# Designs tried in a protein design run: peptides against a protein of PDB entry 2KNC. Part 13

Target 1, 74 residues: chain A of PDB entry 2KNC
Amino acid sequence: KGPDILVVLLSVMGAILLIGLAALLIWKLLITIHDRKEFAKFEEERARAKWDTANNPLYKEATSTFTNITYRGT

## One batch from the design tools (peptide; made by RFdiffusion4, then SolubleMPNN)

Design b1_p11_1_s1 (from b1_p11_1, 8 letters changed)
Fold by OpenDDE base, seed 3:
Structure b1_p11_1_s1 (fold): chain B 74 residues (1-74), chain A 11 residues (1-11)
Amino acid sequence: as target 1 above (74 residues)
Amino acid sequence: LLLELALSLAL
């Protein structure tokens, strides 16, 4: 039987679709890994900045509970 | 390879 031109065309189309799908999956995977790494760095930097802000003695928690030592509750 | 496989299945 001569090569079924339809089978050849469908196989080439299928191969192109599979390559395109594989490229999209690789691209999505790379972006997802990149975004997760970037987000993890931003969370780490934000955590460090929060620790530095918590250790900044200039940030007195605005809630200084002034225990008024002179308030003898009679 | 894929073309040869497709060609072998098409014969």
Scores: peptide ipSAE 0.036, ipTM 0.668, DockQ to the pose 0.072
Fold by OpenDDE base, seed 2:
Structure b1_p11_1_s1 (fold): chain B 74 residues (1-74), chain A 11 residues (1-11)
Amino acid sequence: as target 1 above (74 residues)
Amino acid sequence: LLLELALSLAL
């Protein structure tokens, strides 16, 4: 009995759909990995910018300590 | 590959 032409057609259609779906999944996975790497870099840069703010030479602490010169320690 | 799969399904 020759190959059922309907089985061959359905198998080819199924294979094309599976390849198309696999390509879309790979594409989405690549984008998701790319976006996560970019977000991780952005969070690292944001963390560094917060450290640079602490070392900013223009930053003056809101609190200053004054020595009372009139305190004679009695 | 697809031709071999089609051939293996035809046997």
Scores: peptide ipSAE 0.033, ipTM 0.658, DockQ to the pose 0.062
Fold by OpenDDE base, seed 4:
Structure b1_p11_1_s1 (fold): chain B 74 residues (1-74), chain A 11 residues (1-11)
Amino acid sequence: as target 1 above (74 residues)
Amino acid sequence: LLLELALSLAL
């Protein structure tokens, strides 16, 4: 008995849908990996920029501590 | 592969 033309048609349609879905999942995975790598690089650059700002010799804390020289703790 | 399995199951 020849292959049921309906079974062949449904199997081909199902295969096309599965290939399309697999391609979309691969595409989404590639984008997600790309975005995570770019975000990790951005956070590393931001962390470096924060360290460079903390070591900026122009940055002086606005808070000055004055020691009261007249305070003799009895 | 999947088409050959479907074809072998339909014979």
Scores: peptide ipSAE 0.032, ipTM 0.644, DockQ to the pose 0.062
Fold by OpenDDE base, seed 5:
Parts: sequence; structure tokens; C-alpha cells
Structure b1_p11_1_s1 (fold): chain B 74 residues (1-74), chain A 11 residues (1-11)
Amino acid sequence: as target 1 above (74 residues)
Amino acid sequence: LLLELALSLAL
């Protein structure tokens, strides 16, 4: 009965450790998937906001190209 | 379950 008690204690400790490790891995996986989805959404919204700004009729380019008609590049 | 089985074997 002595070795059986040690086997039981080690099996219970091993089971608790495996459950704890599995829970931590699941938790880390869920967070990682969530963060990747949120980051992908943020980059998509940022891309859309750039396109919306480019098509905004109120957006005037700060760059005016003045073509000097008298500059004959001879 | 596993603990009850272990307890039943230790009795």
C-alpha cells in the first residue's frame, strides 16, 4: 500500500499541473487570437480612413504645382 | 471519477 499512495499523490499532482497548463495554453491562445483580430481590424479601418480622406471633396492637397510657362528649359 | 477510482483501489 506504500507505493500505491505515492502513485496516487503523483497522479493527482500531475493531473492538476496538466489541467493548469492546458488552461493557461487555452487562455494564451484566446488572447493571441483576439489581439490578432483586433489588430487586423485596426489596420483595415486605418486603410479605409486613408481611402476616405483621399476621396473627401473637402481635402485639398497642400501641394500646388506652379508650372512656370516662361521656364523654357533650354 | 479518477480520485474515487484511486480511493477505491487504495481501500
Scores: peptide ipSAE 0.032, ipTM 0.656, DockQ to the pose 0.071

Design b1_p11_1_s2 (from b1_p11_1, 8 letters changed)
Fold by OpenDDE base, seed 2:
Structure b1_p11_1_s2 (fold): chain B 74 residues (1-74), chain A 11 residues (1-11)
Amino acid sequence: as target 1 above (74 residues)
Amino acid sequence: LLLKEALELAL
């Protein structure tokens, strides 16, 4: 008995849908892995930049202590 | 062998 034309059509349609879905899942997975690696690199660079800023001899703390000359410690 | 014959019988 020749392959039922309906079974062949449904199998081809199902295969196309599965390939399309698999391609979308692979694409999403690749993007998600890429973004996680880039984010991890960004957090490492940010942590390093904070360390370098703390040890930079040109870094002046944003907090300036002003001696109030009018402060009579009563 | 049996899986091929079963597939040919199912088609």
Scores: peptide ipSAE 0.016, ipTM 0.492, DockQ to the pose 0.056
Fold by OpenDDE base, seed 4:
Structure b1_p11_1_s2 (fold): chain B 74 residues (1-74), chain A 11 residues (1-11)
Amino acid sequence: as target 1 above (74 residues)
Amino acid sequence: LLLKEALELAL
């Protein structure tokens, strides 16, 4: 039998839907991978900036420890 | 392979 015209139409419609869904999944996957790489780069830059601040000779801690020289622990 | 053979038998 020649291909049933209904089977051909349904197969073409199904193929179009599958291609559209596959394209959306690939697009979402690419964006998700891109965003994760950008976030990882941002966290690396933030970590480096924290290390640079710790080694900055101009950085003074906001907290100062005062030793009470008159405290004789009796 | 099997899906192609099943399709050929259905057509």
Scores: peptide ipSAE 0.020, ipTM 0.552, DockQ to the pose 0.052
Fold by OpenDDE base, seed 5:
Structure b1_p11_1_s2 (fold): chain B 74 residues (1-74), chain A 11 residues (1-11)
Amino acid sequence: as target 1 above (74 residues)
Amino acid sequence: LLLKEALELAL
């Protein structure tokens, strides 16, 4: 009995759809991993820039916290 | 074995 042509056609169509879906999932996964690595680098560079600004002896904070030693909360 | 018998029954 020859293979049911309908079963063969449906199996090939299903295989093509699964391969296409798998390729899209792999592509999305690769992009997501790439974007996370790029974001991590940008956050590290921003952290370094913030640390460099905080350690810049020329950067005086616009606000100085004075501890009022005489403040006994009424 | 079972896959070959299933293939022969399907052909």
Scores: peptide ipSAE 0.015, ipTM 0.487, DockQ to the pose 0.036; fails the geometry check
Fold by OpenDDE base, seed 3:
Structure b1_p11_1_s2 (fold): chain B 74 residues (1-74), chain A 11 residues (1-11)
Amino acid sequence: as target 1 above (74 residues)
Amino acid sequence: LLLKEALELAL
């Protein structure tokens, strides 16, 4: 039984499509892993920047809690 | 083994 030319053509087309899809999935996976690492680094840098700001003795919080001495909570 | 038999059955 010679290979059915149609089966060979469809198998080659299917293989090309599967390789293309696999390449896209690998690419998406690599980007997703990269983005997760970059985001984790960004959150670490943001947490560090917040810590450095909190340790700055010149940093006055814009929110001053004024205890209204005249507010008798009735 | 099974892949060779499957290929031989498919061709």
Scores: peptide ipSAE 0.017, ipTM 0.527, DockQ to the pose 0.059

Design b1_p11_1_s3 (from b1_p11_1, 7 letters changed)
Fold by OpenDDE base, seed 4:
Structure b1_p11_1_s3 (fold): chain B 74 residues (1-74), chain A 11 residues (1-11)
Amino acid sequence: as target 1 above (74 residues)
Amino acid sequence: LLLELALLLAA
């Protein structure tokens, strides 16, 4: 009984579709991992830049707190 | 692999 030529054709077509889908999923996964690594690096560099700005000796807070020495709290 | 699967379905 020869292989059902239709079953062989459908199995080959199904295998090609599965390989194509697997390749797209791998490609999407690689891009997603790449983008997450780049974003994590960007957030780390941005966090360091904020620390460097906060430690800038030229930066003074615009708000000064004054204690009213005449307030006796009675 | 695909040829082996085709042979397994043909047996």
Scores: peptide ipSAE 0.035, ipTM 0.651, DockQ to the pose 0.068
Fold by OpenDDE base, seed 5:
Structure b1_p11_1_s3 (fold): chain B 74 residues (1-74), chain A 11 residues (1-11)
Amino acid sequence: as target 1 above (74 residues)
Amino acid sequence: LLLELALLLAA
């Protein structure tokens, strides 16, 4: 009965450790997926904001390039 | 399941 009790205790401890490790891996996976989705959404919103600004007829570019017609670069 | 296995090993 002695070695059997030790085997049972070690098996229970091993099972608890495996369940704990699995739970931590699932938790980390869920966070990683959440963060990736939030980041992808943020980059999509940022991309849309650039497209909307580029197509906004009220957006005047701050840089006006004046071609000096009298500047014949010799 | 693990408790049942532990009980089966302890019997």
Scores: peptide ipSAE 0.035, ipTM 0.665, DockQ to the pose 0.081
Fold by OpenDDE base, seed 2:
Structure b1_p11_1_s3 (fold): chain B 74 residues (1-74), chain A 11 residues (1-11)
Amino acid sequence: as target 1 above (74 residues)
Amino acid sequence: LLLELALLLAA
């Protein structure tokens, strides 16, 4: 029984569609992984910038402590 | 891949 030409055509069309869909899924996956790595790097840089602000020698705490010299502890 | 599929359908 010769190969059913319709079965061959449908299988080739199905294979092309599956390859195209797989390529799109791989592409989307690669972009999603890239974006997550870039976002993780951005959050790390933002965390470091917050630590650098805490150690900035130009930063003066708004709170000053004064010793009351008149307090004799009675 | 397409050649292997064609061979599988020809068998």
Scores: peptide ipSAE 0.038, ipTM 0.661, DockQ to the pose 0.070
Fold by OpenDDE base, seed 3:
Structure b1_p11_1_s3 (fold): chain B 74 residues (1-74), chain A 11 residues (1-11)
Amino acid sequence: as target 1 above (74 residues)
Amino acid sequence: LLLELALLLAA
């Protein structure tokens, strides 16, 4: 019995579909890893930028606590 | 891999 041409055809089609699916999964995985690394860098840069803003010598806190030295609480 | 699968199906 020659190889069932239908079995060969279905196996080739199945293999192409599996390769295509594997390529899409690898691509999605690579993008997901890339995006997570980029997001981690972005959050690190944003954290550093907040530290630089906190150390900005032009930033005066809007709230100054004045101890009134003349307040003798009677 | 595809060639081996084709050979296994052809045998």
Scores: peptide ipSAE 0.036, ipTM 0.655, DockQ to the pose 0.081

Design b1_p11_1_s4 (from b1_p11_1, 8 letters changed)
Fold by OpenDDE base, seed 3:
Structure b1_p11_1_s4 (fold): chain B 74 residues (1-74), chain A 11 residues (1-11)
Amino acid sequence: as target 1 above (74 residues)
Amino acid sequence: LLLELALRLAL
């Protein structure tokens, strides 16, 4: 039975769709990995900026722990 | 692999 032309056409169409979907998934995966790396770098830079702000002796943390000296915990 | 599968489906 010669190759069922319909089966060949459907297989080619299915292969093209699967390749297209795979390419989109790979692209999304690459973007997601890139975005996670960029976000990790951003959080590192933000952590470093927080350290630089904490090391600025002029930046008293706005959290003055007011030890309420009058709160004698009785 | 895909070419061999296509060839096996074509025979």
Scores: peptide ipSAE 0.022, ipTM 0.568, DockQ to the pose 0.086
Fold by OpenDDE base, seed 5:
Structure b1_p11_1_s4 (fold): chain B 74 residues (1-74), chain A 11 residues (1-11)
Amino acid sequence: as target 1 above (74 residues)
Amino acid sequence: LLLELALRLAL
């Protein structure tokens, strides 16, 4: 009966360690998925803000290109 | 499974 008690104690201790490790992995996975979704949303909003700035009809480019019709390159 | 095996060994 002595070896059986040691096997039970080691099996319970091993099970607790595996449950703890699994819980930490699940927690890390949930955080990583959350952070990636939030970052993807932030980059999409930033991309949209750049597209909206590039196509903003209120944004006049500070650079006016004047085609000099009299410029015949030498 | 492991708990049932441990319970069988304890009996």
Scores: peptide ipSAE 0.024, ipTM 0.605, DockQ to the pose 0.062
Fold by OpenDDE base, seed 2:
Structure b1_p11_1_s4 (fold): chain B 74 residues (1-74), chain A 11 residues (1-11)
Amino acid sequence: as target 1 above (74 residues)
Amino acid sequence: LLLELALRLAL
């Protein structure tokens, strides 16, 4: 039986569609991995910025505790 | 693989 021209045509069309779908899935996967890495970096930078603000040497605590060495509790 | 499958379906 000669190759059913219809089966060959449908197989080629199916292969093109599968390649196109695979390319879109790879593209989406690459973007998703990139976005997750960038988001993780952004959250790390945001965490570091909070720590840097907490350690700002210009921030003096408004209260200082001094131990009075002369206080013999009467 | 796809070419071999197409060849198997064409025989």
Scores: peptide ipSAE 0.025, ipTM 0.597, DockQ to the pose 0.056
Fold by OpenDDE base, seed 4:
Structure b1_p11_1_s4 (fold): chain B 74 residues (1-74), chain A 11 residues (1-11)
Amino acid sequence: as target 1 above (74 residues)
Amino acid sequence: LLLELALRLAL
């Protein structure tokens, strides 16, 4: 029996749909991985900038603790 | 695998 023209046509259509779906999934995966790497880098740079701000020698804490030397607890 | 199964079903 020669290949049923219907089976060949349906297999070609199915293959095109599967290749198209696979290409879309690969594309979405690549974008998602790229975006996650860029966001991770941005959060690392933001964390470093926060550490540099915390080590700013101009930053004085608004709260000063004074030890009262004259407080003899009775 | 899928292409080989399709070829075996077509013969």
Scores: peptide ipSAE 0.021, ipTM 0.547, DockQ to the pose 0.058

Design b1_p11_2_s1 (from b1_p11_2, 8 letters changed)
Fold by OpenDDE base, seed 5:
Structure b1_p11_2_s1 (fold): chain B 74 residues (1-74), chain A 11 residues (1-11)
Amino acid sequence: as target 1 above (74 residues)
Amino acid sequence: ELVEQLKKLLK
């Protein structure tokens, strides 16, 4: 009895689908690793910019703290 | 299992 042609066709289709799914998972993994590295770099650059701003004598903080003397916290 | 099923289908 020759190999069941339907089983061969279904196995080839299944293999193509699995290869496609594996390629998408690898692609998503690579993007996720890239985005984490880029985000870490962005947070480091933002931290450096914040430190540089703190050393700039022309930087006026936009945040003024007003103490509300009438606020009796519950 | 899968390889044994494949061998049974090829025999």
Scores: peptide ipSAE 0.023, ipTM 0.564, DockQ to the pose 0.041
Fold by OpenDDE base, seed 4:
Structure b1_p11_2_s1 (fold): chain B 74 residues (1-74), chain A 11 residues (1-11)
Amino acid sequence: as target 1 above (74 residues)
Amino acid sequence: ELVEQLKKLLK
């Protein structure tokens, strides 16, 4: 019995669709891994910039503590 | 049937 032409056609169509879907999944996976690595690098650079700011003598705290001299603690 | 046809194509 020769190959069923309909089964061969459907198998080729199914294989093309699966290859296309696999390529899209691989592409999305590669982008997602790239973006996560870039974001991790950005957060590391931001963390370093925060440490450098803490050691910068020009850093002025955004919050000032005022002692209320009228508070008698009673 | 389909799996038996695939087995015949791989033989």
Scores: peptide ipSAE 0.028, ipTM 0.598, DockQ to the pose 0.040
Fold by OpenDDE base, seed 2:
Structure b1_p11_2_s1 (fold): chain B 74 residues (1-74), chain A 11 residues (1-11)
Amino acid sequence: as target 1 above (74 residues)
Amino acid sequence: ELVEQLKKLLK
């Protein structure tokens, strides 16, 4: 049997499609890993900003608790 | 393996 030219053409087309799909999957994976690392840094910076606000000597809580000495609980 | 399968499809 001579080489089936149709099988050769279909195998080359299939290989090109698989390489293209693999390249897109690798690209998507790299972006997804990058975005997760950037998001983790953003959440860490946001957490640090909250701690820095709590340690700021100029920060005053909007809520004040007062003990009412005249309150006799029923 | 893969190259041998391709050679079997080409015979």
Scores: peptide ipSAE 0.029, ipTM 0.608, DockQ to the pose 0.046
Fold by OpenDDE base, seed 3:
Structure b1_p11_2_s1 (fold): chain B 74 residues (1-74), chain A 11 residues (1-11)
Amino acid sequence: as target 1 above (74 residues)
Amino acid sequence: ELVEQLKKLLK
């Protein structure tokens, strides 16, 4: 029986598709890991910038808490 | 058959 040229062609096509899919999955995984690390760093830098802003004597918080002294909770 | 041809190409 000669080599089944159709099986060889389909196996090569399938291998190329699997390599392409694997490359896309690896690329997406690398981007997702990078983006999570960058996001965690940005959240840490934003948290530090918020602490530095809170230590600035010229900073006024945009959020004021008003306590209604007349509220008796019944 | 196909596995034996693949083994011949890897050798």
Scores: peptide ipSAE 0.027, ipTM 0.599, DockQ to the pose 0.040

Design b1_p11_2_s2 (from b1_p11_2, 9 letters changed)
Fold by OpenDDE base, seed 3:
Structure b1_p11_2_s2 (fold): chain B 74 residues (1-74), chain A 11 residues (1-11)
Amino acid sequence: as target 1 above (74 residues)
Amino acid sequence: EELLKLLELLK
């Protein structure tokens, strides 16, 4: 009894499709994990920059309030 | 939040 050529062909086609699908899922998973790590790092850096802005004595607000000592508000 | 929505629209 030789191997059923149809069963062999269908099994090879099925294996190729499963490998292709698995490769696409792994690729998508790797990208998703990468993007999530990069986004988490970016949000941490933004959070840090906000904290550093609050604690950095060199940070001058874009709006400087000058108290004019000669302004008698009439 | 808005960047996540933009990424979800590009997906």
Scores: peptide ipSAE 0.030, ipTM 0.615, DockQ to the pose 0.027
Fold by OpenDDE base, seed 5:
Structure b1_p11_2_s2 (fold): chain B 74 residues (1-74), chain A 11 residues (1-11)
Amino acid sequence: as target 1 above (74 residues)
Amino acid sequence: EELLKLLELLK
């Protein structure tokens, strides 16, 4: 029985589609991993900048908390 | 395995 030309054509088309989908999934995965690492670094740098600002002896809190010693909470 | 079965069905 000669090669079923239809089965060969459909298998080649299916293989091309699967390779294309696999390439897109790999690409999306690589970008997602890259973006998560960059975002984690950015959040760490932002956290460090916040801690540095809080430890800066020139940083004056905009909010002064006055404890009213006469406040008997209801 | 399936690719070998396809090749064997094509023979």
Scores: peptide ipSAE 0.024, ipTM 0.582, DockQ to the pose 0.044
Fold by OpenDDE base, seed 4:
Structure b1_p11_2_s2 (fold): chain B 74 residues (1-74), chain A 11 residues (1-11)
Amino acid sequence: as target 1 above (74 residues)
Amino acid sequence: EELLKLLELLK
């Protein structure tokens, strides 16, 4: 019995659709992995910037406390 | 770098 032409046609169409879907899923997965790595790097750089600000001897606090020597705390 | 550019574009 020769191959059913309809079965061959449907199998080829199904294979093309599956390859297209697989390519889109792989592409989305690669982007998602890339974005997660970049986000992790960004959070690490942000954490480092917070630690560097806390330990940087050149960091001048934006808030200066002025003690009013004329304030009698009464 | 691109995520930072995207974040800057969103600002």
Scores: peptide ipSAE 0.032, ipTM 0.602, DockQ to the pose 0.026
Fold by OpenDDE base, seed 2:
Structure b1_p11_2_s2 (fold): chain B 74 residues (1-74), chain A 11 residues (1-11)
Amino acid sequence: as target 1 above (74 residues)
Amino acid sequence: EELLKLLELLK
């Protein structure tokens, strides 16, 4: 049987479409991996900023505990 | 392998 020109054309078109789709999937996968790594760093930095606020020497708690020396518990 | 199967379909 001679080469079916229609099968050749359809196979070439199919290969181009598959390469294009694979390139888009790889691109989206790379972005998704990048975004997850950046988000993990952002959440770590946000956690550190919360801890640094707790250890800030300028932070004064609004609540002061006073011992009333005149309180004889009944 | 798949390229060889495609070439065999073209014969």
Scores: peptide ipSAE 0.031, ipTM 0.626, DockQ to the pose 0.050

Design b1_p11_2_s3 (from b1_p11_2, 8 letters changed)
Fold by OpenDDE base, seed 5:
Structure b1_p11_2_s3 (fold): chain B 74 residues (1-74), chain A 11 residues (1-11)
Amino acid sequence: as target 1 above (74 residues)
Amino acid sequence: LELEELLKLLL
């Protein structure tokens, strides 16, 4: 019965370490997925805000390209 | 990509 006690102690210690490692990995994974979703949403909102600014009838581009209709280039 | 593959190899 001596070997069985050592095997039980090592198996319990191994199980605690595996559960602790699994919990840390799950926690890190959940944070990483959350942060990536939030960042993707922020970039989508930023892209949408750029489109809304481009379609805003109040947005005058600072550069007016005057096509001179009288310029027959060549 | 690499972190998800490492996690799948560990699990």
Scores: peptide ipSAE 0.044, ipTM 0.727, DockQ to the pose 0.080
Fold by OpenDDE base, seed 3:
Structure b1_p11_2_s3 (fold): chain B 74 residues (1-74), chain A 11 residues (1-11)
Amino acid sequence: as target 1 above (74 residues)
Amino acid sequence: LELEELLKLLL
Protein backbone atom coordinates (compact mmCIF):
# COMPACT_ATOMS: atom_id res chain seq x y z
CA LYS B 1 0.00 0.00 0.00
CA GLY B 2 1.73 3.22 -1.18
CA PRO B 3 1.87 6.29 1.08
CA ASP B 4 -1.51 8.01 1.27
CA ILE B 5 -0.99 10.95 -1.13
CA LEU B 6 -3.47 13.07 0.89
CA VAL B 7 -1.53 12.45 4.15
CA VAL B 8 1.74 13.37 2.37
CA LEU B 9 0.22 16.57 0.88
CA LEU B 10 -1.35 17.63 4.21
CA SER B 11 1.92 16.89 6.09
CA VAL B 12 3.95 18.98 3.58
CA MET B 13 1.40 21.85 3.74
CA GLY B 14 1.40 21.66 7.56
CA ALA B 15 5.22 21.66 7.64
CA ILE B 16 5.40 24.73 5.30
CA LEU B 17 2.82 26.59 7.43
CA LEU B 18 4.68 25.65 10.65
CA ILE B 19 8.06 26.77 9.17
CA GLY B 20 6.45 30.04 7.95
CA LEU B 21 4.88 30.69 11.37
CA ALA B 22 8.16 29.82 13.15
CA ALA B 23 10.09 32.18 10.80
CA LEU B 24 7.60 35.02 11.52
CA LEU B 25 7.84 34.39 15.29
CA ILE B 26 11.68 34.34 15.13
CA TRP B 27 11.64 37.53 13.02
CA LYS B 28 9.24 39.28 15.45
CA LEU B 29 11.34 38.08 18.41
CA LEU B 30 14.61 39.34 16.83
CA ILE B 31 13.05 42.76 16.04
CA THR B 32 11.59 43.00 19.57
CA ILE B 33 14.94 42.07 21.18
CA HIS B 34 16.79 44.51 18.88
CA ASP B 35 14.34 47.35 19.61
CA ARG B 36 14.44 46.69 23.39
CA LYS B 37 18.28 46.68 23.34
CA GLU B 38 18.43 49.88 21.27
CA PHE B 39 15.85 51.54 23.54
CA ALA B 40 17.72 50.39 26.68
CA LYS B 41 20.96 51.79 25.18
CA PHE B 42 19.20 55.07 24.30
CA GLU B 43 17.80 55.39 27.86
CA GLU B 44 21.27 54.57 29.30
CA GLU B 45 22.88 57.22 27.03
CA ARG B 46 20.12 59.71 27.98
CA ALA B 47 20.57 58.92 31.67
CA ARG B 48 24.38 59.27 31.25
CA ALA B 49 23.93 62.58 29.39
CA LYS B 50 21.72 63.83 32.27
CA TRP B 51 24.38 62.76 34.81
CA ASP B 52 27.14 64.35 32.68
CA THR B 53 25.02 67.55 32.47
CA ALA B 54 24.61 67.54 36.26
CA ASN B 55 28.34 66.89 36.90
CA ASN B 56 29.89 68.76 33.93
CA PRO B 57 31.18 72.12 35.31
CA LEU B 58 31.39 73.20 31.62
CA TYR B 59 27.59 72.82 31.20
CA LYS B 60 26.44 76.40 30.99
CA GLU B 61 22.67 76.43 31.39
CA ALA B 62 21.08 77.57 28.11
CA THR B 63 19.87 80.53 30.19
CA SER B 64 23.09 82.41 30.90
CA THR B 65 21.94 85.10 33.33
CA PHE B 66 24.50 87.80 32.60
CA THR B 67 24.43 89.93 35.72
CA ASN B 68 25.30 93.21 34.06
CA ILE B 69 27.17 94.88 36.97
CA THR B 70 26.74 98.22 35.11
CA TYR B 71 22.92 97.90 35.10
CA ARG B 72 21.86 100.28 37.83
CA GLY B 73 18.16 99.59 37.73
CA THR B 74 16.73 102.93 37.74
CA LEU A 1 3.62 54.66 31.32
CA GLU A 2 2.52 56.26 27.97
CA LEU A 3 5.69 55.18 26.07
CA GLU A 4 5.15 51.50 27.02
CA GLU A 5 1.54 51.70 25.75
CA LEU A 6 2.71 53.39 22.51
CA LEU A 7 5.37 50.66 22.15
CA LYS A 8 2.66 47.97 22.64
CA LEU A 9 0.61 49.64 19.86
CA LEU A 10 3.62 49.92 17.49
CA LEU A 11 5.06 46.36 18.10
Scores: peptide ipSAE 0.029, ipTM 0.645, DockQ to the pose 0.028; fails the geometry check
Fold by OpenDDE base, seed 2:
Structure b1_p11_2_s3 (fold): chain B 74 residues (1-74), chain A 11 residues (1-11)
Amino acid sequence: as target 1 above (74 residues)
Amino acid sequence: LELEELLKLLL
């Protein structure tokens, strides 16, 4: 069988398409891993900002509880 | 030459 020039051309085209698809999949995977790492950092920073607000020495609770020592419950 | 040999092994 002589070299089937059509099979060679289709094989080269198929290889180029597969390399292009693999490069796009690797690129998408890298972006997805980057995005997940960035999202995890943003959620940690949001959690820290909530804790820092709770530990803010300038924050006074609007509600104070007073024990009335004169109240003898009947 | 090498590409034709690789393709002959795959067909």
Scores: peptide ipSAE 0.031, ipTM 0.636, DockQ to the pose 0.040
Fold by OpenDDE base, seed 4:
Structure b1_p11_2_s3 (fold): chain B 74 residues (1-74), chain A 11 residues (1-11)
Amino acid sequence: as target 1 above (74 residues)
Amino acid sequence: LELEELLKLLL
């Protein structure tokens, strides 16, 4: 029994589609892993910058609290 | 945010 030409054609088409889908899934997976690593690094750098700001003696708070000496709380 | 939700619905 020779190979059924229809079975061969459908198997080749199915293989091409599966390879295309697998390539897209691998590509998405690589991007997702990259973006997760970059985001984790960014949040770590942001956390460090917050700690460095809290310990920096040159940091001047943008908010100044002024006590109004003339405010008698009546 | 919306593009990631659309892409989660498509995949």
Scores: peptide ipSAE 0.038, ipTM 0.696, DockQ to the pose 0.045

Design b1_p11_2_s4 (from b1_p11_2, 9 letters changed)
Fold by OpenDDE base, seed 3:
Structure b1_p11_2_s4 (fold): chain B 74 residues (1-74), chain A 11 residues (1-11)
Amino acid sequence: as target 1 above (74 residues)
Amino acid sequence: LEELELLELIL
């Protein structure tokens, strides 16, 4: 009694589909972990930059209001 | 905020 050719074909097709699905899930998981780590790093750097701005007495606000003392508003 | 996280999970 040889192996049932239909069972072999269905098992190979099922294995290929399972491997393909597993590869897509691993790929999505790796991208998601990478993106979350990059975002967490970006938010840490942004938080650090905000703290450095708050504690740096040399931080000039990007909006320097020059009060022109010679501007007599007519 | 929850609707954006659901869209991010699908994308």
Scores: peptide ipSAE 0.049, ipTM 0.690, DockQ to the pose 0.031
Fold by OpenDDE base, seed 4:
Structure b1_p11_2_s4 (fold): chain B 74 residues (1-74), chain A 11 residues (1-11)
Amino acid sequence: as target 1 above (74 residues)
Amino acid sequence: LEELELLELIL
C-alpha cells in the first residue's frame, strides 16, 4: 500500500504547526527566564542601594518631624 | 495582588 497522500499532507501540515508552536513556546520561555533574572538583579541592586543610603552619612531624610512645643493636648 | 498574578501568568 503506497503512502496515503492525504495522510502525508496532513502529517506535514501538523508537523509545521507543532514546530511553529514549539518555537513560540521556547521563545516565550527564554524571554520569561531573561526578564525574571533581570528583575531579580534589579531588586538586588535596589536592596543594595537602600543599605548604601542607610550607611551614607550625607543622607538627609526628606521628612523632618517637628514637635510643636506649644501643643498642649486639650 | 491576584490581578498581578493573573497578568504574570498571561505575560
Scores: peptide ipSAE 0.042, ipTM 0.675, DockQ to the pose 0.031
Fold by OpenDDE base, seed 2:
Structure b1_p11_2_s4 (fold): chain B 74 residues (1-74), chain A 11 residues (1-11)
Amino acid sequence: as target 1 above (74 residues)
Amino acid sequence: LEELELLELIL
């Protein structure tokens, strides 16, 4: 049998499509890994900003608790 | 050997 030119053409087209799909999947995977690493850094920076605000000597809590020494609970 | 003969039979 001579090589079926149609089978060879379809196999080459199929291989090109599979390589293209694999490249898109690798690209999407790299972006997803990058995005997860960036998100983890942003959550760490947000956590640090909250801790730095709590340790800021200029930060005064809006709520102060006073013990009323004159209040004898009945 | 058998896989090559099967490929040659399909081709």
Scores: peptide ipSAE 0.024, ipTM 0.553, DockQ to the pose 0.030
Fold by OpenDDE base, seed 5:
Structure b1_p11_2_s4 (fold): chain B 74 residues (1-74), chain A 11 residues (1-11)
Amino acid sequence: as target 1 above (74 residues)
Amino acid sequence: LEELELLELIL
């Protein structure tokens, strides 16, 4: 039985499409995992920078609450 | 093995 040229062509086309789709899915998955890890590190560094700022003896809050001792609230 | 038998079935 000679090779069914149509079966060979469809199998090769199907294999190329599946490999291409798999490669795109793997690539997208790797990028998505990378970006999520980078974002998690950025939020951790931002949280740490906030803690370091709160413990920095050079950090003076821009807002000074003056309690007006002469203000008797009506 | 199975993929080679499928190739031999196509050829």
Scores: peptide ipSAE 0.039, ipTM 0.645, DockQ to the pose 0.050

